Peptides against a protein of PDB entry 6CSU. Designs and how they scored, part 26

Target 1, 51 residues: chain A of PDB entry 6CSU
Amino acid sequence: GALEELRGQYIKAVKKIKCDMLRYIQESKERAAEMVKAEVLRERQETARKM

## One batch from the design tools (peptide; aimed at target 1 A2 Q9)

Design b2_p23_6_s1 (made by RFdiffusion4, then SolubleMPNN; from b2_p23_6, 12 letters changed)
Fold by OpenDDE base, seed 2:
Structure b2_p23_6_s1 (fold): chain B 51 residues (1-51), chain C 51 residues (1-51), chain A 23 residues (1-23)
Amino acid sequence: as target 1 above (51 residues)
Amino acid sequence: as target 1 above (51 residues)
Amino acid sequence: GAILRGTEEELEKIVKEVSELLS
């Protein structure tokens, strides 16, 4: 019935939000990791210049 | 140093995202609950009409 | 962010669909 369908749609929406959250967090972590790698490289370059 | 600052910024950003998403989920749940309540009321009204 | 906005848009669609089912 209508109530069961509403409940089903609610559960579906919440599951989607959870998935989107996890994906966002994962992508953010990946971007942060890449930024760290880039910064490490820059620091190594600066060290090399001072050597 | 630069790496520590970047790490700090990352952690801060992730924490904010987590908070925003939790708030979103909570608000979504509240809206869904209110919709269910409204539908239950309507169904009771329909039942009453048929009685 | 973009992902959250997408989620909100999809939720709005679901709410509209449910509302139509209930009407």
Scores: peptide ipSAE 0.113, ipTM 0.551, DockQ to the pose 0.022
OpenDDE base, seeds 1, 3, 4, 5: peptide ipSAE 0.094, 0.112, 0.083, 0.086; ipTM 0.538, 0.526, 0.516, 0.530

Design b2_p23_6_s2 (made by RFdiffusion4, then SolubleMPNN; from b2_p23_6, 9 letters changed)
Fold by OpenDDE base, seed 5:
Structure b2_p23_6_s2 (fold): chain B 51 residues (1-51), chain C 51 residues (1-51), chain A 23 residues (1-23)
Amino acid sequence: as target 1 above (51 residues)
Amino acid sequence: as target 1 above (51 residues)
Amino acid sequence: GAILEGTEKELEEIVEEVKKLLE
């Protein structure tokens, strides 16, 4: 009935939220990795210029 | 040293991501609840007009 | 890392809790 249909729609919405969050986590991890790589490069360049 | 500082910055970044995600989850749950409430209201109005 | 993996687990637990509430 209508109640079960509403419950089903809510579960579908929650599943979409889960997928959106997993994608956000993946993209955020990639951005964090790029920031770390950039910092490592800067440190290597600084070490090189001091030698 | 520099390596420990880099690790610390990475940990700080991922903690911020976690907080942002928890906020996103909370806001998304609120939006989902509002959609359900609106759907329930529409169903009640439709039932009322059929009577 | 471990922090993000923990966040993913927490999200999965929230989804399962919501499913149980709608049974």
Scores: peptide ipSAE 0.090, ipTM 0.538, DockQ to the pose 0.059
OpenDDE base, seeds 1, 2, 3, 4: peptide ipSAE 0.085, 0.084, 0.088, 0.087; ipTM 0.539, 0.526, 0.476, 0.490

Design b2_p23_6_s3 (made by RFdiffusion4, then SolubleMPNN; from b2_p23_6, 8 letters changed)
Fold by OpenDDE base, seed 3:
Structure b2_p23_6_s3 (fold): chain B 51 residues (1-51), chain C 51 residues (1-51), chain A 23 residues (1-23)
Amino acid sequence: as target 1 above (51 residues)
Amino acid sequence: as target 1 above (51 residues)
Amino acid sequence: SAILEGTKEELEKIVEEVRELLE
């Protein structure tokens, strides 16, 4: 019925948001790791130049 | 009616999830920034010791 | 029904908004 259909719409929406959130978290972790890696490399170079 | 009430509740719930995601993103960015900052500081120290 | 279709569209809009925030 209509109520079941409405519930289905809600559940589908929430599931999609969950999926997007999980993807975001994964991609954010990857970006953070790469950013830290790059920053560390740059900092080593910069520090070496200052020594 | 019941359908309209339930619709309102579902939309409200999904909007709340959206707000929660906004807050999560903001907090995650802040944590990431602090993590990078701390990592840079540690790397400077570590690199200096290796020089 | 109009309510169901309208609700579907509204929920899909919010889902898309969240997707855009999480990109």
Scores: peptide ipSAE 0.477, ipTM 0.805, DockQ to the pose 0.760
OpenDDE base, seeds 1, 2, 4, 5: peptide ipSAE 0.465, 0.465, 0.466, 0.468; ipTM 0.801, 0.804, 0.805, 0.806

Design b2_p23_6_s4 (made by RFdiffusion4, then SolubleMPNN; from b2_p23_6, 10 letters changed)
Fold by OpenDDE base, seed 3:
Structure b2_p23_6_s4 (fold): chain B 51 residues (1-51), chain C 51 residues (1-51), chain A 23 residues (1-23)
Amino acid sequence: as target 1 above (51 residues)
Amino acid sequence: as target 1 above (51 residues)
Amino acid sequence: GAILEGTRKELEKIVEEVREALE
């Protein structure tokens, strides 16, 4: 009935948000790792030039 | 009616989830920025010691 | 009905807003 459909809509919405959040977390971790890697490399080179 | 009331509750719940996610994103960005800042500083010092 | 359709659209809108924020 209508109440079951409404519940289904809610559950679907929550699950979609959960899925998007998990993907965001994963992608964020990957981006962070790559950013740190690149930053470390650049900083080493920059510091070496100053030394 | 009951359906409208339940609708309101579900909408409210999803909006709460949205709010929590937005806050998480904001806090995550702040933590990431601070982590990069600290990493850069440590890497400069570490590289300098190796030079 | 109208209530269910309206609710579906509203929930999907909120879901999309979260998705956009998570980009």
Scores: peptide ipSAE 0.528, ipTM 0.814, DockQ to the pose 0.829
OpenDDE base, seeds 1, 2, 4, 5: peptide ipSAE 0.524, 0.523, 0.524, 0.525; ipTM 0.813, 0.812, 0.814, 0.812

Design b2_p23_7_s1 (made by RFdiffusion4, then SolubleMPNN; its pose is not in this set)
Fold by OpenDDE base, seed 3:
Structure b2_p23_7_s1 (fold): chain B 51 residues (1-51), chain C 51 residues (1-51), chain A 23 residues (1-23)
Amino acid sequence: as target 1 above (51 residues)
Amino acid sequence: as target 1 above (51 residues)
Amino acid sequence: SLVDEYEEEKKKKEEEEREKEEE
């Protein structure tokens, strides 16, 4: 009935939000890893220029 | 060194974001549960008025 | 892992959508 439909809609919305947040966390980890990698490369280049 | 400090800062930032997102997901589930509970109460009151 | 949790929840959502289309 209408009550089950409404309950289903709220559960579906919460599941969507959960998936979106988990994806955002994963993408944030990937971006942080790439920033660290880029910094390591810059530090290696700077060290090479001082040799 | 400076590279380890930068790496540590990014890891700390990602951990904070993760905790904030998990808290948001939990709070969203709690709010959804309260909305469903409120709807069940309204439906019971409406049914009672039709009897 | 948090990645595994995302993939599991995504698969579960897709399964629930298919079940609703069959009703």
Scores: peptide ipSAE 0.169, ipTM 0.588, DockQ to the pose 0.064
OpenDDE base, seeds 1, 2, 4, 5: peptide ipSAE 0.175, 0.149, 0.166, 0.144; ipTM 0.595, 0.574, 0.584, 0.567; seeds 1, 5 fail the geometry check

Design b2_p23_7_s3 (made by RFdiffusion4, then SolubleMPNN; its pose is not in this set)
Fold by OpenDDE base, seed 2:
Structure b2_p23_7_s3 (fold): chain B 51 residues (1-51), chain C 51 residues (1-51), chain A 23 residues (1-23)
Amino acid sequence: as target 1 above (51 residues)
Amino acid sequence: as target 1 above (51 residues)
Amino acid sequence: SLVEEEEEKKKEEEEKRELEELS
């Protein structure tokens, strides 16, 4: 019925948000890791120049 | 020094991710709320047609 | 910081639990 359909649509929306959030968190962590890697490379280059 | 700068950059990246995630969650909840409101309106229209 | 990472993980798990309770 109408109530079951409404409930179903709400649950579907919540599940989508959950999946999107988890994906966003994962992608954000990957971006942060790449930023750290880039900084480590810069630091190594700086140390090499100072030797 | 170099270690403090690296640590600082990491902390900055993490803080940015935190803020972005919180904003994304809030916006996602708002979108879900609008979806629910739209469905409630449709349900009301359907009930009105059935009366 | 480790504290900030733990706080973020806690928030992620709290939000995940809220979503699981709703679904």
Scores: peptide ipSAE 0.126, ipTM 0.597, DockQ to the pose 0.041
OpenDDE base, seeds 1, 3, 4, 5: peptide ipSAE 0.119, 0.104, 0.105, 0.103; ipTM 0.597, 0.588, 0.592, 0.587

Design b2_p23_8 (made by RFdiffusion4)
Pose (drawn by RFdiffusion4):
Structure b2_p23_8 (pose): chain A 51 residues (1-51), chain B 51 residues (1-51), chain P 23 residues (1-23)
Amino acid sequence: as target 1 above (51 residues)
Amino acid sequence: as target 1 above (51 residues)
Amino acid sequence: ELEEEMKESVEKYEEELEELEEE
């Protein structure tokens, strides 16, 4: 039973880590995508200069 | 004994998972930091325009 | 936290084994 418990605790710890990384990554990609939008908007300054 | 050793192994294993996640995070900071230099370099194109 | 939980679990199962040996 101790072997199952210890095994269970290890699995739980790594599954939590995975859940944390999954969210961290999804958040990171969204922030990166947001950087893409914010800069296409900076071109408005450029296209206004061209106008 | 056997149970304490098994414990030490699971602990060591998850710490390795943490090391992998850490190296990744450090790489994330470096990449975002590299982006700062990249954006400063594109400003060079615009300052040549202003001259 | 995992280290503390595993340490407590190991101590609990060691105590249970000691009680079974005494019985």

Design b2_p23_8_s1 (made by RFdiffusion4, then SolubleMPNN; from b2_p23_8, 8 letters changed; failed a check: too like the target's own chain)
Amino acid sequence: ELEEELRELVEKAKKEEEEEEEE

Design b2_p23_8_s2 (made by RFdiffusion4, then SolubleMPNN; from b2_p23_8, 12 letters changed)
Fold by OpenDDE base, seed 5:
Structure b2_p23_8_s2 (fold): chain B 51 residues (1-51), chain C 51 residues (1-51), chain A 23 residues (1-23)
Amino acid sequence: as target 1 above (51 residues)
Amino acid sequence: as target 1 above (51 residues)
Amino acid sequence: SLEEELREQVERAKEERRREELE
């Protein structure tokens, strides 16, 4: 009935939100890792220049 | 050293993001549940009126 | 800082998601 359909819509929406948020967290972690990698490379160059 | 400090900052930032996202998901679920509850109550009133 | 940049990205994403839910 109408109540079951509404329940179904609710569950579908919540599942989509959850998946989107988890994907965003993963992408944020990847971006942060790339930023750290770039910083490490800059640190290595700076160390080499000081030698 | 500087690299270890950067790693620490990365880990701290990622952990905070994760916690904030999980809280946001939970709050979204609660808001959705309250909306469904209100709709169910309206449906019950409408059904009673038709009887 | 790295933490501030990441937090700002997350907050922008939350705002975008809230806007999408209202559309």
Scores: peptide ipSAE 0.188, ipTM 0.593, DockQ to the pose 0.040
OpenDDE base, seeds 1, 2, 3, 4: peptide ipSAE 0.184, 0.180, 0.192, 0.174; ipTM 0.603, 0.599, 0.591, 0.588; seed 3 fails the geometry check

Design b2_p23_8_s3 (made by RFdiffusion4, then SolubleMPNN; from b2_p23_8, 10 letters changed)
Fold by OpenDDE base, seed 4:
Structure b2_p23_8_s3 (fold): chain B 51 residues (1-51), chain C 51 residues (1-51), chain A 23 residues (1-23)
Amino acid sequence: as target 1 above (51 residues)
Amino acid sequence: as target 1 above (51 residues)
Amino acid sequence: ELEEELREQVERALEERRREEEE
């Protein structure tokens, strides 16, 4: 019925949001790690050039 | 009625999840920026010590 | 953006179901 369908839609939406959040978190962590790695490498070069 | 209240509650919950996600994303960006900044500073010191 | 789209989809679906029940 309408109540069960509404509940189903809510659960489906929440599950989708959760999955998207977890994926975003994982991808964000990977991007952050790559950003840090790249920045560290660049900084190492810059520091070396300045010294 | 009960059905309308339930629909309202589900919509409210989904809106809250969205807001929480947006806040998480913003905080994640800030944390990532601080992490990169800290790592760059540490790497600068380490590179300086090795040279 | 993805979460906003999902929220809007859910809201539209719920509103449509409400309209169908009122008809």
Scores: peptide ipSAE 0.177, ipTM 0.514, DockQ to the pose 0.122
OpenDDE base, seeds 1, 2, 3, 5: peptide ipSAE 0.138, 0.144, 0.143, 0.150; ipTM 0.543, 0.543, 0.549, 0.527; seed 2 fails the geometry check

Design b2_p23_8_s4 (made by RFdiffusion4, then SolubleMPNN; from b2_p23_8, 13 letters changed)
Fold by OpenDDE base, seed 1:
Structure b2_p23_8_s4 (fold): chain B 51 residues (1-51), chain C 51 residues (1-51), chain A 23 residues (1-23)
Amino acid sequence: as target 1 above (51 residues)
Amino acid sequence: as target 1 above (51 residues)
Amino acid sequence: DLEEELRQLVEEAKAKEEEEKEE
């Protein structure tokens, strides 16, 4: 019935949100890792230049 | 040193992102549940009135 | 936008429920 359909749509929406948020977390972690990598490389270059 | 501090900041940022996203998922689920609950209550009230 | 998508899905479900009540 209509209530079962509404419940089904709710469950579907929640599952989608969960998947999208987990993906967003993963992508954000990857971006953060790349930023750190870039900073580490810059710091190493500066250190090498000061030696 | 500076690299350890940067790594520390990265880890802190990732942890914050994870917590914020998990909270967002939970809050979104709660909002969805309340919306469904409200609809169910309205439907029951209408059904009761038609009896 | 995910909250908006959720709201849209719920509104679509409500619209279907209303249609089924009219039948």
Scores: peptide ipSAE 0.161, ipTM 0.561, DockQ to the pose 0.012
OpenDDE base, seeds 2, 3, 4, 5: peptide ipSAE 0.133, 0.123, 0.158, 0.138; ipTM 0.566, 0.555, 0.570, 0.571

## One batch from the design tools (peptide; aimed at target 1 R42, target 1 (a further copy) E39 E43)

Design b2_p24_1_s1 (made by RFdiffusion4, then SolubleMPNN; its pose is not in this set)
Fold by OpenDDE base, seed 1:
Structure b2_p24_1_s1 (fold): chain B 51 residues (1-51), chain C 51 residues (1-51), chain A 24 residues (1-24)
Amino acid sequence: as target 1 above (51 residues)
Amino acid sequence: as target 1 above (51 residues)
Amino acid sequence: MEELEKAIKENEEFSAAAEEMIRA
């Protein structure tokens, strides 16, 4: 019935949102790590040029 | 320095995203619960009318 | 109605588990 279908839609939506959010967090962490890595490399290069 | 500021911005952004996602799930649950509640009430009213 | 109440409870438990995974 309508209630069972509504429940099914809710569960499906929540599962999808959960997976998308976890993936987004993981990808965001990876992007941030790469930005930090790039900044560290630039700092090391700048230090080397000043010596 | 620039690296410390970048790390600070990253941590702040990740915390914000995490909080926003949890809030979104909570609000979604509340909306779904209200829809289910309304459906249950309608079903009870329909049953009562058929008696 | 008892089965419906059980289904609602299971849904709430699922939602709580999803929130826990995001918090971890």
Scores: peptide ipSAE 0.088, ipTM 0.513, DockQ to the pose 0.039
OpenDDE base, seeds 2, 3, 4, 5: peptide ipSAE 0.087, 0.076, 0.073, 0.082; ipTM 0.518, 0.393, 0.390, 0.531

Design b2_p24_1_s3 (made by RFdiffusion4, then SolubleMPNN; its pose is not in this set)
Fold by OpenDDE base, seed 4:
Structure b2_p24_1_s3 (fold): chain B 51 residues (1-51), chain C 51 residues (1-51), chain A 24 residues (1-24)
Amino acid sequence: as target 1 above (51 residues)
Amino acid sequence: as target 1 above (51 residues)
Amino acid sequence: MEELEKALKENQEELARAEEEIAA
């Protein structure tokens, strides 16, 4: 019935949100890691140039 | 240094996202519960009218 | 990066609990 359909739709929506959120966090983590690596590299390069 | 600042900014951002997500999920649950209650009430009313 | 990984794990666990509560 309508109640079961609504419940099903809600569960489906929450699952989608969860997946989207996990993906977003994972992508954010990857971007952050890349930024950190890039910064470390830049700092090393700057240090080397100053030596 | 710049690296530590970047790391700090990232951690802060992730914490904020976590909090926002949890709040969103909680609010979504509350809205869903209200919708379910409303639907049950409507169904009961419709049943009563058909009796 | 351990704090980030910890935060991710905690978030996953919290999301799982939320889904279980909704599905119950």
Scores: peptide ipSAE 0.096, ipTM 0.563, DockQ to the pose 0.047
OpenDDE base, seeds 1, 2, 3, 5: peptide ipSAE 0.095, 0.085, 0.078, 0.094; ipTM 0.570, 0.555, 0.457, 0.561

Design b2_p24_1_s4 (made by RFdiffusion4, then SolubleMPNN; its pose is not in this set)
Fold by OpenDDE base, seed 2:
Structure b2_p24_1_s4 (fold): chain B 51 residues (1-51), chain C 51 residues (1-51), chain A 24 residues (1-24)
Amino acid sequence: as target 1 above (51 residues)
Amino acid sequence: as target 1 above (51 residues)
Amino acid sequence: MEELEKALEELKEEEARAEEEIRA
């Protein structure tokens, strides 16, 4: 009935949100890590130029 | 230096994302639960009217 | 660099905990 359908919609929505959130965290972490890597490489290049 | 600042920004950003996401999912679950409660109450009222 | 690597590892652990909190 309508109540069971609503329960199903609730569970489906929560599962979708969970997956979207986990993906977003992972992607955000990857982007931030890449920015750090880029900066580290620049710092190493600057150090090499100063030697 | 700039590298330490970037590291700090990275950590701060990820912590903020974690908190925001946990809050969002919690609020979403609460909203969904409230919708279910409202439907249950309506169903009970309809049942009562049919008795 | 070593301190940065440690910080990244700590962040990885924090994210794993956050993922578990989201899954629960």
Scores: peptide ipSAE 0.115, ipTM 0.549, DockQ to the pose 0.067
OpenDDE base, seeds 1, 3, 4, 5: peptide ipSAE 0.108, 0.080, 0.102, 0.099; ipTM 0.550, 0.431, 0.541, 0.554

Design b2_p24_2 (made by RFdiffusion4)
Pose (drawn by RFdiffusion4):
Structure b2_p24_2 (pose): chain A 51 residues (1-51), chain B 51 residues (1-51), chain P 24 residues (1-24)
Amino acid sequence: as target 1 above (51 residues)
Amino acid sequence: as target 1 above (51 residues)
Amino acid sequence: SPVKELAEEMIEHAEEFEEELEES
């Protein structure tokens, strides 16, 4: 039983780490995508200069 | 004994997973930092324009 | 540039997540 408990605790710990990394990565990509939008908007300053 | 050793192994294993995540996160900061230099360099194109 | 500001925010967010992982 101790073997199953310890095994269960290990699996729980790594499954939590995976959950944390999954959210951290999704968030990181959204932040990166937000960086793409915010810069295409900076081109407005460029295209206004061209106008 | 066997149970304490098995415990030490699970602990050591999850700490390895943490090391992998840490090296990844450090790479994240370096990449975002590299992005700062990259943006400063494209400002060089615009300062040559202003001259 | 917004790119610089957002990059600094991503570094700060990575540092906070790193601290949380080390404390876990």

Design b2_p24_2_s1 (made by RFdiffusion4, then SolubleMPNN; from b2_p24_2, 9 letters changed)
Fold by OpenDDE base, seed 4:
Structure b2_p24_2_s1 (fold): chain B 51 residues (1-51), chain C 51 residues (1-51), chain A 24 residues (1-24)
Amino acid sequence: as target 1 above (51 residues)
Amino acid sequence: as target 1 above (51 residues)
Amino acid sequence: SPGIELAQEAIERAEEFEKKLLEE
């Protein structure tokens, strides 16, 4: 019935949001790691030039 | 009725998820910025010691 | 960033779902 259908839609939507969030978190971590790595490399050069 | 009550609960839950996601994104950006800053500072010292 | 866009899309979907629930 209508109640069961609505419940099903809600569960499906929540699962989708959950998956999207998890993916975002994972990708965000990866991008952050790459950003830090890149910055470290640049900073090493910058510091070296100033020494 | 039961259907209206459940619908209300679902709407409330969705709004909660939205708010949590927005907050998480904002906090994630802040943490990323702090992480980069901290790493740059450490790297400057590390490089300097090796010079 | 792609990850942020994904999260934003998820929020948008949640809002669309909310709208549908309100229209029922």
Scores: peptide ipSAE 0.153, ipTM 0.584, DockQ to the pose 0.074
OpenDDE base, seeds 1, 2, 3, 5: peptide ipSAE 0.125, 0.132, 0.146, 0.133; ipTM 0.538, 0.554, 0.570, 0.567; seed 3 fails the geometry check

Design b2_p24_2_s2 (made by RFdiffusion4, then SolubleMPNN; from b2_p24_2 with V3G K4V H13R E19K E20K E22L)
Fold by OpenDDE base, seed 4:
Structure b2_p24_2_s2 (fold): chain B 51 residues (1-51), chain C 51 residues (1-51), chain A 24 residues (1-24)
Amino acid sequence: as target 1 above (51 residues)
Amino acid sequence: as target 1 above (51 residues)
Amino acid sequence: SPGVELAEEMIERAEEFEKKLLES
C-alpha cells in the first residue's frame, strides 16, 4: 500500500544518502592529499628557483 | 491524515540531511584549502633549509 | 574526523526517523 511504499522510499533514500556521504568523504580525503602533494612539489621547485 | 503527515516528515528529514551534507562539503573545501596553504608554507621553509 | 562525526550524526537522525516510520 501507499504507506509501505512511502516507508520503502524513505529507507532507500536514507541508505543512498549514507553511501553517497561516505564515498564523498573518502574521495575528498584522497583528492586533498594529492592536492597537497602536488603543491608541495611545485613549491619546492619555486623556492629552489628563487634561491 | 497520518499518511500526509508522514510524507511531510519524510520530505523534511531528507531536506535536512541534504542541507547538512552541503554544509559539510563547503566547510571541508575550506579546511582543505587552509591545509594546502599551511603545507606550502612549511615546504618553503624546509626547502630553503636544505639549500 | 569532523566529516565522519557529522555523517554519523546524520545517520543516527535518519535511523531515528526510520524507526518512527516503521512503527507508524
Scores: peptide ipSAE 0.125, ipTM 0.588, DockQ to the pose 0.064
OpenDDE base, seeds 1, 2, 3, 5: peptide ipSAE 0.117, 0.116, 0.124, 0.115; ipTM 0.511, 0.530, 0.588, 0.531; seed 3 fails the geometry check

Design b2_p24_2_s3 (made by RFdiffusion4, then SolubleMPNN; from b2_p24_2, 9 letters changed)
Fold by OpenDDE base, seed 1:
Structure b2_p24_2_s3 (fold): chain B 51 residues (1-51), chain C 51 residues (1-51), chain A 24 residues (1-24)
Amino acid sequence: as target 1 above (51 residues)
Amino acid sequence: as target 1 above (51 residues)
Amino acid sequence: SPGIELAEEMKRDAEKFEKELLAS
């Protein structure tokens, strides 16, 4: 019935949102790791240049 | 330094996203509960009408 | 190195965030 359909739609929507958020978090972590890696490399190069 | 600033920016962004997402989930659950409540009421009224 | 240690801390923070999201 309509109540079961509504419940099903809600559960489906929540599952999708949860998956999208987890994906966003994972991608954000990857971008942050790349930024840190780049910064560490720049600092090492700068240190080497000043030696 | 730049590395510490990057860390601070990341932590600040993650905290904000976490809070926004948790609020969104909570509000979504509340809206879903209201929709279910309304549907249950409609079904009860329809059943009573057909009796 | 400080960069690696920072990356590991960020990883731990993100994992904590994921746990809270999954528990919601």
Scores: peptide ipSAE 0.159, ipTM 0.578, DockQ to the pose 0.164
OpenDDE base, seeds 2, 3, 4, 5: peptide ipSAE 0.159, 0.116, 0.121, 0.138; ipTM 0.576, 0.444, 0.460, 0.562; seeds 2, 5 fail the geometry check

Design b2_p24_2_s4 (made by RFdiffusion4, then SolubleMPNN; from b2_p24_2, 8 letters changed)
Fold by OpenDDE base, seed 5:
Structure b2_p24_2_s4 (fold): chain B 51 residues (1-51), chain C 51 residues (1-51), chain A 24 residues (1-24)
Amino acid sequence: as target 1 above (51 residues)
Amino acid sequence: as target 1 above (51 residues)
Amino acid sequence: SPGVELAEEQIRRAEEFEKKLLES
């Protein structure tokens, strides 16, 4: 009925916001990890070149 | 009626969640901006020390 | 520096998310 549909619409809206936010956070973490990894590799290259 | 009131409450709840998320994002941007400032300052310190 | 690049990327992505959230 109308009540169940209304509740469903609310839940759907909240879930979408939640999923989008979690994806944003996850991508943020992945970008940070990639930046650190790239920096470490560059530093290792520099060290190896100086050896 | 009851359904209209409930609809209003659900809309209000979703808007609150959106506001909370926006606040989090704003704080995230502010933290990132401060990291930029701190990193630039460190780089300037390193440069000055080498001068 | 990587730190600056990361922070700038975070700001960019944050602004994009904010825009999408406001338009939803």
Scores: peptide ipSAE 0.355, ipTM 0.741, DockQ to the pose 0.690
OpenDDE base, seeds 1, 2, 3, 4: peptide ipSAE 0.323, 0.326, 0.349, 0.301; ipTM 0.721, 0.721, 0.738, 0.692

Design b2_p24_3 (made by RFdiffusion4; failed a check: too like the target's own chain)
Pose (drawn by RFdiffusion4):
Structure b2_p24_3 (pose): chain A 51 residues (1-51), chain B 51 residues (1-51), chain P 24 residues (1-24)
Amino acid sequence: as target 1 above (51 residues)
Amino acid sequence: as target 1 above (51 residues)
Amino acid sequence: ELEEAMEESKEFAAEVVKAEEERH
């Protein structure tokens, strides 16, 4: 039983780490995508200069 | 004994997973920091325009 | 420690975005 318990605790700890990294990565990609939008908008300043 | 050793192994194993996540996070900071230099260098194109 | 590293990474990325906005 102690072997099953210790195995269970290990699995739980890693599954949580994976859940944290999954969210952290999704959040990182969205922030990176937000950086793409915010800069296409900065071209407005460039295209206004061209106008 | 066997249970304490098995505990030490699970702990060591998860800590390894943490090391992998840490190297990855450090790489994330470096890449975002590299992006800062990259943006400063595109400003060089626009300052050559202003001259 | 991993959670703190993730939080420090998020604060650092926010500071970098703010510094980029100040520049432009």

Design b2_p24_3_s2 (made by RFdiffusion4, then SolubleMPNN; from b2_p24_3, 13 letters changed)
Fold by OpenDDE base, seed 4:
Structure b2_p24_3_s2 (fold): chain B 51 residues (1-51), chain C 51 residues (1-51), chain A 24 residues (1-24)
Amino acid sequence: as target 1 above (51 residues)
Amino acid sequence: as target 1 above (51 residues)
Amino acid sequence: ELEEAIKELQEESKRAVEALVERR
């Protein structure tokens, strides 16, 4: 009935939010890794110029 | 009635999940910024030693 | 992007719940 459908909609919404969050976390980690790598390379160059 | 009360509880739960996710994203960005800052400092030291 | 997606999901969920309640 309507009560079961309501419960189903809630569960569906929660599951989607969970999946979106996990994907965001994974993609964020990948972007962070690339950002750090790029920053490290730039810092090496800048530090070398200061020597 | 009881159905409306349950509706309210489900909507409240979804809103809470949204807020928790937004907070998580914000805290994640802050942690990432600190991580980059720390990595840059370490790289300066390592690059200096290689000179 | 994720923030907006979460917002949209919340609104869709809210509308679905309200529709179910209205049918009763």
Scores: peptide ipSAE 0.166, ipTM 0.528, DockQ to the pose 0.020
OpenDDE base, seeds 1, 2, 3, 5: peptide ipSAE 0.150, 0.128, 0.151, 0.121; ipTM 0.513, 0.549, 0.517, 0.551

